Peptides against a protein of PDB entry 3S8F. Designs and how they scored, part 258

Target 1, 157 residues: chain A of PDB entry 3S8F
Amino acid sequence: VLTLFVAVPSLMTAFTVAASLEFAGRLRGGRGLFGWIRALPWDNPAFVAPVLGLLGFIPGGAGGIVNASFTLDYVVHNTAWVPGHFHLQVASLVTLTAMGSLYWLLPNLTGKPISDAQRRLGLAVVWLWFLGMMIMAVGLHWAGLLNVPRRAYIAQV
Target 2, 166 residues: chain B of PDB entry 3S8F
Amino acid sequence: DEHKAHKAILAYEKGWLAFSLAMLFVFIALIAYTLATHTAGVIPAGKLERVDPTTVRQEGPWADPAQAVVQTGPNQYTVYVLAFAFGYQPNPIEVPQGAEIVFKITSPDVIHGFHVEGTNINVEVLPGEVSTVRYTFKRPGEYRIICNQYCGLGHQNMFGTIVVKE

## One batch from the design tools (peptide; made by RFdiffusion4, then SolubleMPNN)

Design b2_p25_3_s3 (from b2_p25_3, 15 letters changed)
Fold by OpenDDE base, seed 5:
Structure b2_p25_3_s3 (fold): chain B 157 residues (1-157), chain C 166 residues (1-166), chain A 25 residues (1-25)
Amino acid sequence: as target 1 above (157 residues)
Amino acid sequence: as target 2 above (166 residues)
Amino acid sequence: LRELALLVYESSVAMLLAMLLGIGA
């Protein structure tokens, strides 16, 4: 019950952020159902990182609701599913947000803007991180559904 | 114009909030549907039973591993299992194929896991509480018990065996 | 139950992927 209670404001917050992004994208010339997404500043790692974190949080959040379900939790509890869930929450959302924050904060603190090379490298890093996290998370969720236990080095399958 | 922008933002917020609420209800509906239609596939937890972890090794049904398997009826058994640092007793647990087995599991020390490979038996074992799991083994052979809750330095080596006899 | 859990998860991933289809510079 408590987890589901927390899920409500979290969803509201997430979609409010999405609303702000849509507005910003449309102001930048984006049109149509998804055109506003293309208009966002995807060339800035300080933007891309936290957005990818938010995107990774979607399946993680859904997983949180699953984990809070009495019947569904019986299937996934203490399996590799759980590590898959919190890696999406911590290692994607939190970590990518932190990474994105650093791409803004460090140049601001030092007074030195990032070079174009650093920008491109930053984009590569954040996208590769996201990709790796998604692969690992999907694998862990899949393994969990196959009854692979967490906190054990051995598995049936 | 700030006012114009504000109104535009509100329009998008309303749409996304509606979507968020819709998704929330979809998830709740899925949970409710699962509860209504698939609870029979879940091993029911018994009523809460309490035991004294400080005396469970000395007296009561968990005290003697040789008496841990109790026939309670035709083709029905209760097995009193202790999960401890770092193992299970009795070990092995011997039960007949096709019999309904009620596992009564508790711990004398710390929290452990009781995960039986090849089955859907997966419970946490808390000192002072009795975990109850009902299962019928359809296939003979050996089933490994894995501790999937960290319990100390020997956690990774904490295994047991259920031997299902024909 | 496993199928339902997978369905919920896959649906969320699908939504994620749908959003990613809109990404471009």
Scores: peptide ipSAE 0.031, ipTM 0.747, DockQ to the pose 0.298
Fold by OpenDDE base, seed 2:
Structure b2_p25_3_s3 (fold): chain B 157 residues (1-157), chain C 166 residues (1-166), chain A 25 residues (1-25)
Amino acid sequence: as target 1 above (157 residues)
Amino acid sequence: as target 2 above (166 residues)
Amino acid sequence: LRELALLVYESSVAMLLAMLLGIGA
């Protein structure tokens, strides 16, 4: 009950963020159903990082609902599923948001903009991080569904 | 300008809310499917039973591993299992194939896991509480019990065995 | 099945509330 209650404000926030992104994209000249996405500043790691974090949060949030459900939790509890969920929430959303924040913060603290090389490197880091995290998370969730135990070095599958 | 922006944002929000609702249904459907495919074989008994962890080794049904397997009826058994640092008792647990087994698991020390490989048996074992799981082994053989809750330096070596006899 | 039904119900209610709050806001 409590988890689902907290889920409501979280969903509202997520939708608001999505709406804000669409609005921003349209302000930047994007048109059509998906054109606004392309218009977003994908060349800025400070933008890309938290957005990728949000994308990772979607399946992670769904996993949160699963973990909060008595019947479903019985299936996934203390399996590799749980680490998969955590990696989406912490290592994806939180970490990528922190990375994005850093890309904003450092230039402001130093008074110097990031170089083009730094920007490109930042983009590479963020995208590679996200890719790796998604692979790992999918693997962990899959393993969890196959009843691979958490906190064990052995499995029959 | 602010009012126009606000109205535009509201329109986008409505669209995203609709999308979110659709995705919610998709997720629910996926969850339902997963549940339907993974619910076979284990019925958790929902009764909360408590025991004194300080005396459970000395008195009661968990005290003697030799008496841990109790026949409660035709093809029905109750197995009293202790999960402790760092193992299980009895070990091995011997049960017949095709029998309905009720596992009653508790801990005298810290929280442990009770995960039986090849089955859907996966419960946490808390000191002072009895975890009850009902299962029927359809296939003979050895089933390994794994601790999937960190319980100390020997956690990784905490194993048990269930032997299902024909 | 009952728990699943409850989950669906609660999730639906939560979503509806979110929608209502979002629209009201």
Scores: peptide ipSAE 0.015, ipTM 0.694, DockQ to the pose 0.075; fails the geometry check
Fold by OpenDDE base, seed 4:
Structure b2_p25_3_s3 (fold): chain B 157 residues (1-157), chain C 166 residues (1-166), chain A 25 residues (1-25)
Amino acid sequence: as target 1 above (157 residues)
Amino acid sequence: as target 2 above (166 residues)
Amino acid sequence: LRELALLVYESSVAMLLAMLLGIGA
């Protein structure tokens, strides 16, 4: 149970980011309970990528809590569940955040804004990446629950 | 309007932090409830037991594979298993159907896995520590042991067999 | 094992849904 408290800083950070998003959305004219979400700059891949990373991080965080449970870990440890968790945490959040950062950084470093075509392509890449990661992550978590071992090429399912 | 923005962001942060804490308690409560109501099937952690990995092959209950299966009571056995690069001993492990088996697993070299297909037996095996798992095989047949912790170049070929006899 | 797996899954889904609902609020 004590290991579950490791989730506290992560949750605090996640919801602090959510707070910043709400603030930003409201500054952009969003109103009401959900209107602030629509007001966020969904046309900018530098924004969309990290946000999609956050969305992928939510189930990953839930899985992290499961992994932190001493008793529940007996079920999922060293199964395909663990790679599933990693792909949500690293290959989704970290990778998408890196992509988003790149979409901001490169134009600033070169002094050249991205073209509209590049922007649209960037959006497509980020959304497709997110979709692929979600499919793979769900599959890995499901396989893990079916006791498919990690680091093995064979499984009895 | 920096002051107004600062005040607003602090308000949002406080709200979301409070929500975060509330959610944390909900998650803990949910896990606690689940564990309290559904404890069956969980393999209990054994007592921390230490062994010298440098001598485990030479002396003690793991030293002789022929003596690895020890009857400890009526329909109760203890099996002393070594996971090593790259295999298990004894191999095969022969146990009777319906018997309560206590596996005592350790490693003389590096960290290995002990995953038994068709069962919920899945533990890491650390040199210097003894992993204890209790299981009763209900069905006769062969159960493959898989190493699910990377242990070197031969990791992918590291298999064992448990033979459950009628 | 299956029962435990289902419980883990249900718990995870419940937590996920709770988080999503919380973000929506």
Scores: peptide ipSAE 0.022, ipTM 0.764, DockQ to the pose 0.310
Fold by OpenDDE base, seed 3:
Structure b2_p25_3_s3 (fold): chain B 157 residues (1-157), chain C 166 residues (1-166), chain A 25 residues (1-25)
Amino acid sequence: as target 1 above (157 residues)
Amino acid sequence: as target 2 above (166 residues)
Amino acid sequence: LRELALLVYESSVAMLLAMLLGIGA
């Protein structure tokens, strides 16, 4: 239990980010419990990408608690569960944040704004990436619970 | 205006931080509750046991694969298994159906995996440490052993077989 | 333990829901 306190700073950070999103949404005219979400700039891939990363990071974080649990890790360790966790943490949050950063950084570095076509393409890319990652992650976690090993090209199931 | 915005942000942050801490305790409590109400179903392991990986092939219970399966009691066996680059010894491992099997697994070289398909046996094998796993095979047949820890260029081909006899 | 792992993992959904319900608090 004490080991799990390492998650406290991460959770604090996550909820601080959520607070920032709520504040931003409300500043943009969003009202009510969910209205602030709709008010966020969902037309900007530089915003959408890291937010989708955060959404993927939530189940990944829960998986992290499982992996950090001595008892529960006994079940999932070195199974397909672990790659599932990694893909949510690294290939979702980190990768999507990197992609989102590029959508902001490149226009600033080149001095050229992105075209509307590029913006739409960027949105398609990050949403498709997120969708694919979620499908794969669910599959890997499921396979892991069925005792499919990682680092092996064959499995009984 | 900027000052008002700053105070508003701080209020949101403080609220969410408090909420996050509360949720943390709730989830810890849920984990504790689930562990208390559900069985862990863990394979029994032995006491931490050490072995010299540099001599394990030459002397001791792992040295002779022909002597690897030892009957320790009625319907009880201990199997001394070496996981090495790149295979298992003995191979195949022959055990009777319905017997209680205690696997004593170690490595003479690098870290390997010992994952038995069709079972919940899944342990890492460390040089210098003996992994102990207790299991009873209820169904006869062949069970494949898979190395699920990267151990070198031949890792993907590192397989073993447990043959459970009727 | 598999069921426990699943239950703990499902807490991610619960956490998300709790977060959403905690908005504005």
Scores: peptide ipSAE 0.024, ipTM 0.764, DockQ to the pose 0.516

Design b2_p25_3_s4 (from b2_p25_3, 15 letters changed)
Fold by OpenDDE base, seed 3:
Structure b2_p25_3_s4 (fold): chain B 157 residues (1-157), chain C 166 residues (1-166), chain A 25 residues (1-25)
Amino acid sequence: as target 1 above (157 residues)
Amino acid sequence: as target 2 above (166 residues)
Amino acid sequence: LKELLLQVYNGSVAMLLAGLLDIGA
């Protein structure tokens, strides 16, 4: 139980980010329970990328708690579950955040704004990446629960 | 205007922080529930037992693969398994169907995995430590042992077999 | 395995519901 307290600062940070998003959405004219979400700048890949990363991080974080649990880790340890967790945490959140950062950074470094075509392409890349990552992650977690081993090219199932 | 915005931000942050704490308790409760309802899946670990990895091949119960399977009682066996780069000893491991098998697994070299397909047996094998796993094979046949911990260049080819006889 | 899956499912649903409730508050 005490080990799980390590997750508290991370959870606090995550929900603080969510609070910031809600505030931003409301400042942009969003109202109601979900209206603030729609008001966020979903047309900007620099925004969409890290947000999608955060969405992927939610199930990944839940998996992190499972992996940190002694008894539950016994079930999932060194199975395909673990790579599934990693792909949500690193290949989704970190990677998408990096991608989003580039969409902001490159225009500022070059002094040239991104074209509309580049913006649309960026959105497509980010959404496709997220979709593919979610499919793969679900598959890996499922395989892990079926006791498919990690770091092996062969499995009974 | 800035002061109002600051107060609003703080209110949202407090709300989300409260939610965060609530979710933490929910997660703990879910873990507790899972543990309470699914304890049958946990293989009881034995007491911490240590061995000298430098001598385990020369002396002791792991030294002779022909003596690795020891009958300890009626329908009860202990199997001393050595996981090494890159294989398992003995190989194959022959055990009777329906017998209670206690696997005592250790390594003379590096960390390996001991994952038995078709079972819930999945443990890491550390040099200097004995991993203990209890299992009863209900179905006869061949069960493949897979190393699921990277152990070197031959890791991908490190397999063993458990043969369960009728 | 079925029980584990069910627990994971229930846990996931619970988390989702909790999240939705928090957003709705």
Scores: peptide ipSAE 0.015, ipTM 0.736, DockQ to the pose 0.324
Fold by OpenDDE base, seed 1:
Structure b2_p25_3_s4 (fold): chain B 157 residues (1-157), chain C 166 residues (1-166), chain A 25 residues (1-25)
Amino acid sequence: as target 1 above (157 residues)
Amino acid sequence: as target 2 above (166 residues)
Amino acid sequence: LKELLLQVYNGSVAMLLAGLLDIGA
């Protein structure tokens, strides 16, 4: 159980980022408990991508706690649960953050803003990526709970 | 203005930190609840048993597949299983229905998996260590053993069978 | 709606292309 305290720094980091988002939203005129969310720049793929990554990281982080549990790991270890977990962590958070960074970096390096068409395409890409990742991740976690093995092409469910 | 902004940020951070700590306790509580309600499904870690992987095929209880199934008592058996590149021995493993089976699994070469379909048996097998799993098969039939740890080029074809007899 | 559908289509094509590139790399 003491191993679970490793989650504390990660949670602190995650929620400090959330705090920053709330602050930013409120600075942009958002009010109320949820109004600040709507006030965030959802029209910018450089913003949307990493935020979606963070959202995917939440269930992934919860899964990390499960995986770190000595007793619960017996249930999920070497099942489809594990790839479900790291796809949320790497293919969602890291990848989407990289995508977002690219949308920010290229305009700044070139000195030219992205076109409206490029912006819209970027938004479509990151949202579809996120959706696909969530579907896959949920499926993998579900399969893992049904004792579908990892690293095997066959399963008897 | 900068000072006010700084104070505001700190206030939000404190709130979210409190939330983070609360969530940590929620997760711990959920784990505790799961353990309390699903205790029968938890396989405790046994005593670490070590073997020499270089001699395990030649000497000892894993050396002869024909003698791998040992009756240790009424309706109690110990099965000495080798996971190797790329298969299991004995294969098939024959055990009676309703008997308590203690699997003693080790590897002479690399790390393998031992996943038995239709059961909660799922362990990694390390060279030099003995994995111990206890299980009682309630239904007769064939149970497939799957290697779920990458062990080389033939990993995907590494299967075994447990035959449970009436 | 047409614009949205077009965006979804373009995004899907882009993802497919990225996937194919990943398989090839």
Scores: peptide ipSAE 0.007, ipTM 0.740, DockQ to the pose 0.019
Fold by OpenDDE base, seed 4:
Structure b2_p25_3_s4 (fold): chain B 157 residues (1-157), chain C 166 residues (1-166), chain A 25 residues (1-25)
Amino acid sequence: as target 1 above (157 residues)
Amino acid sequence: as target 2 above (166 residues)
Amino acid sequence: LKELLLQVYNGSVAMLLAGLLDIGA
C-alpha cells in the first residue's frame, strides 16, 4: 500500500504539465473547457512529439500503479506486461520527448529553420511512432495478461 | 502582466493538482475494489525466509533431491526446489494430483525465475531467500517450469518439469 | 482449452479494469 504513494509525485508532475499546456492553449486563443487543446501548436513536431509521449504515459502510469501493487504484481510480474509498461514509459514518453527536443534543438544549433517538408515529415514520424508504440504496448500488456513470460522464447499461448 | 500570468499559472496548477489528488483516490479505490472482489486468482506469498546460498547444496532440505518432496500432512506436501544455472532440482518434480503443494524455492548461485506453465505460479528466486508458493494441481500431466529471469548464457534452455500423477 | 479460455477471460477482465483506470486519468 505504501508503495502506491509513489504515484503521487508522478501524478502531480503530470498534471502540472497539463496545467502548463492549458495555460499555453488559452494564451493562444483557446477558450472553453476543451478549446484550448485545439489552440496548441499541433503543426510543430517539437510540440506534438512530447505531447504524444504524455498521452502514452497515461496508460503507462496506470500500469505503474498496478505494478506497484503487491497483490496485482503477482499477476503481471516477469510477464510480457512489464515490457509493455516499459515501452510506454521509455520508448513512448522518453523517446518522443527526445525526438521533440531534437526538432527544437537542431534548428537552433544550426541557425537554420526546418523546411516545411521536414516539418511535415517530422509530424508523420512522431504520429506513426506513437501509433506503432500504442499497438505494440497494448499487445504486450495483453500477452502479459495471457501469461506470456518475459525473457522466454516460448509460451503456452 | 507577469503577475497576472503567474497568478493564472498558479490557478491552473492548483486545479490540476486537485484533480490529480482526486484521481489518486479514484485509483486507490479501484484497486481496493478489485482486490476485494477478485482475490481468488492471486497466490499469496509465504513468509520471508533466509538461507545461506553457499551451503544450501550441502546441508538442509535442499541438499538431497531424492528427499525434496516431503509429505507434511494428509494430501499436503512441501517441495524443496533449487533453481540453479541452468536447471531445477529435483527434475522432474513428482507430486500427486489434488494435493496441496507448498513449493520452497531458492538458488545457490544467481537470481532465477520460477514460472510454471498452466498455473499462476510465477516467482523470482533470489540467492539467500526462500520463495514460498502454494498450489494445488487439479489435472494430471506435465507442467513445464520456465526461468523468466535472465541468469546467464544458458538462460533460454533452463527448464524443469513438474509431473502430476493421478 | 478451458485454461486458455479462463486466461482470456481473466485477461479481458484485467484489461477492462485497466481501461477503467485509464478513463479516470
Scores: peptide ipSAE 0.021, ipTM 0.752, DockQ to the pose 0.086; fails the geometry check
Fold by OpenDDE base, seed 5:
Structure b2_p25_3_s4 (fold): chain B 157 residues (1-157), chain C 166 residues (1-166), chain A 25 residues (1-25)
Amino acid sequence: as target 1 above (157 residues)
Amino acid sequence: as target 2 above (166 residues)
Amino acid sequence: LKELLLQVYNGSVAMLLAGLLDIGA
């Protein structure tokens, strides 16, 4: 019940952020149902990182609701599913947000803008990180559904 | 202008809020669907029972591993299992194929896990509480018990065996 | 089925309450 309680404000916040992104994209010349997405600053790792984190947080949040369900938790509890959930929440959203924040913060603190090479490298790092996290998370969730135990180095499957 | 931008933002917020509410209901529906399709595989928890972890080794149904398997009826058994640092008692647990087995699991020391490979038996074992799981082994053979809750330095080596006899 | 319905009910109530409290805050 408590987890579901906090899920509502979180969803509201997430969709409010999405609304802000849509508005920003439309201000940048995006049109149509999805054109505003393309108009967002995808060339900036400080933007891309937290957005990818948010995208990873969607299935993680859904998983959180599953984990909070008594009957569904019986299936997934103490299996590899749980680490999969954690990696989406912490290693995806939190970590990518932190990475994105650093791409903004460090240039501002030092007074030195990032070079184009650093920008491109940053984009590569963020996208590769996201991809890796998604692969691992999907694998862990799948393994969990196959009853691979958490906190054990062996499994029957 | 700022006012115009504010009005535009509000319009988008209303749309996304509506979407958010719709998605919330979709997620609830998906959870409900998952439960409806997988409920047959869920082992319901028994009634909460309490025991004294300080005396469970000395007296009661868990005290003697030789008496841990109790026939309670035709083709029905209760098995009193202790999960402790670092193993299970009795070990092995011997039960007949096709019999309904009620596992009564508790711990004399710290929290442990009781995960039986090849089955949907997966419960946490708390000192002072009795975990109850009902299962029928359809296939003979050996089933490994794994501790999936960290319980100390020997956690990674904490295994047991259920032997299902024909 | 009863457990499923209860879970859905509890979740729905929790979400509604959370939403109302969040708006009122």
Scores: peptide ipSAE 0.015, ipTM 0.707, DockQ to the pose 0.054

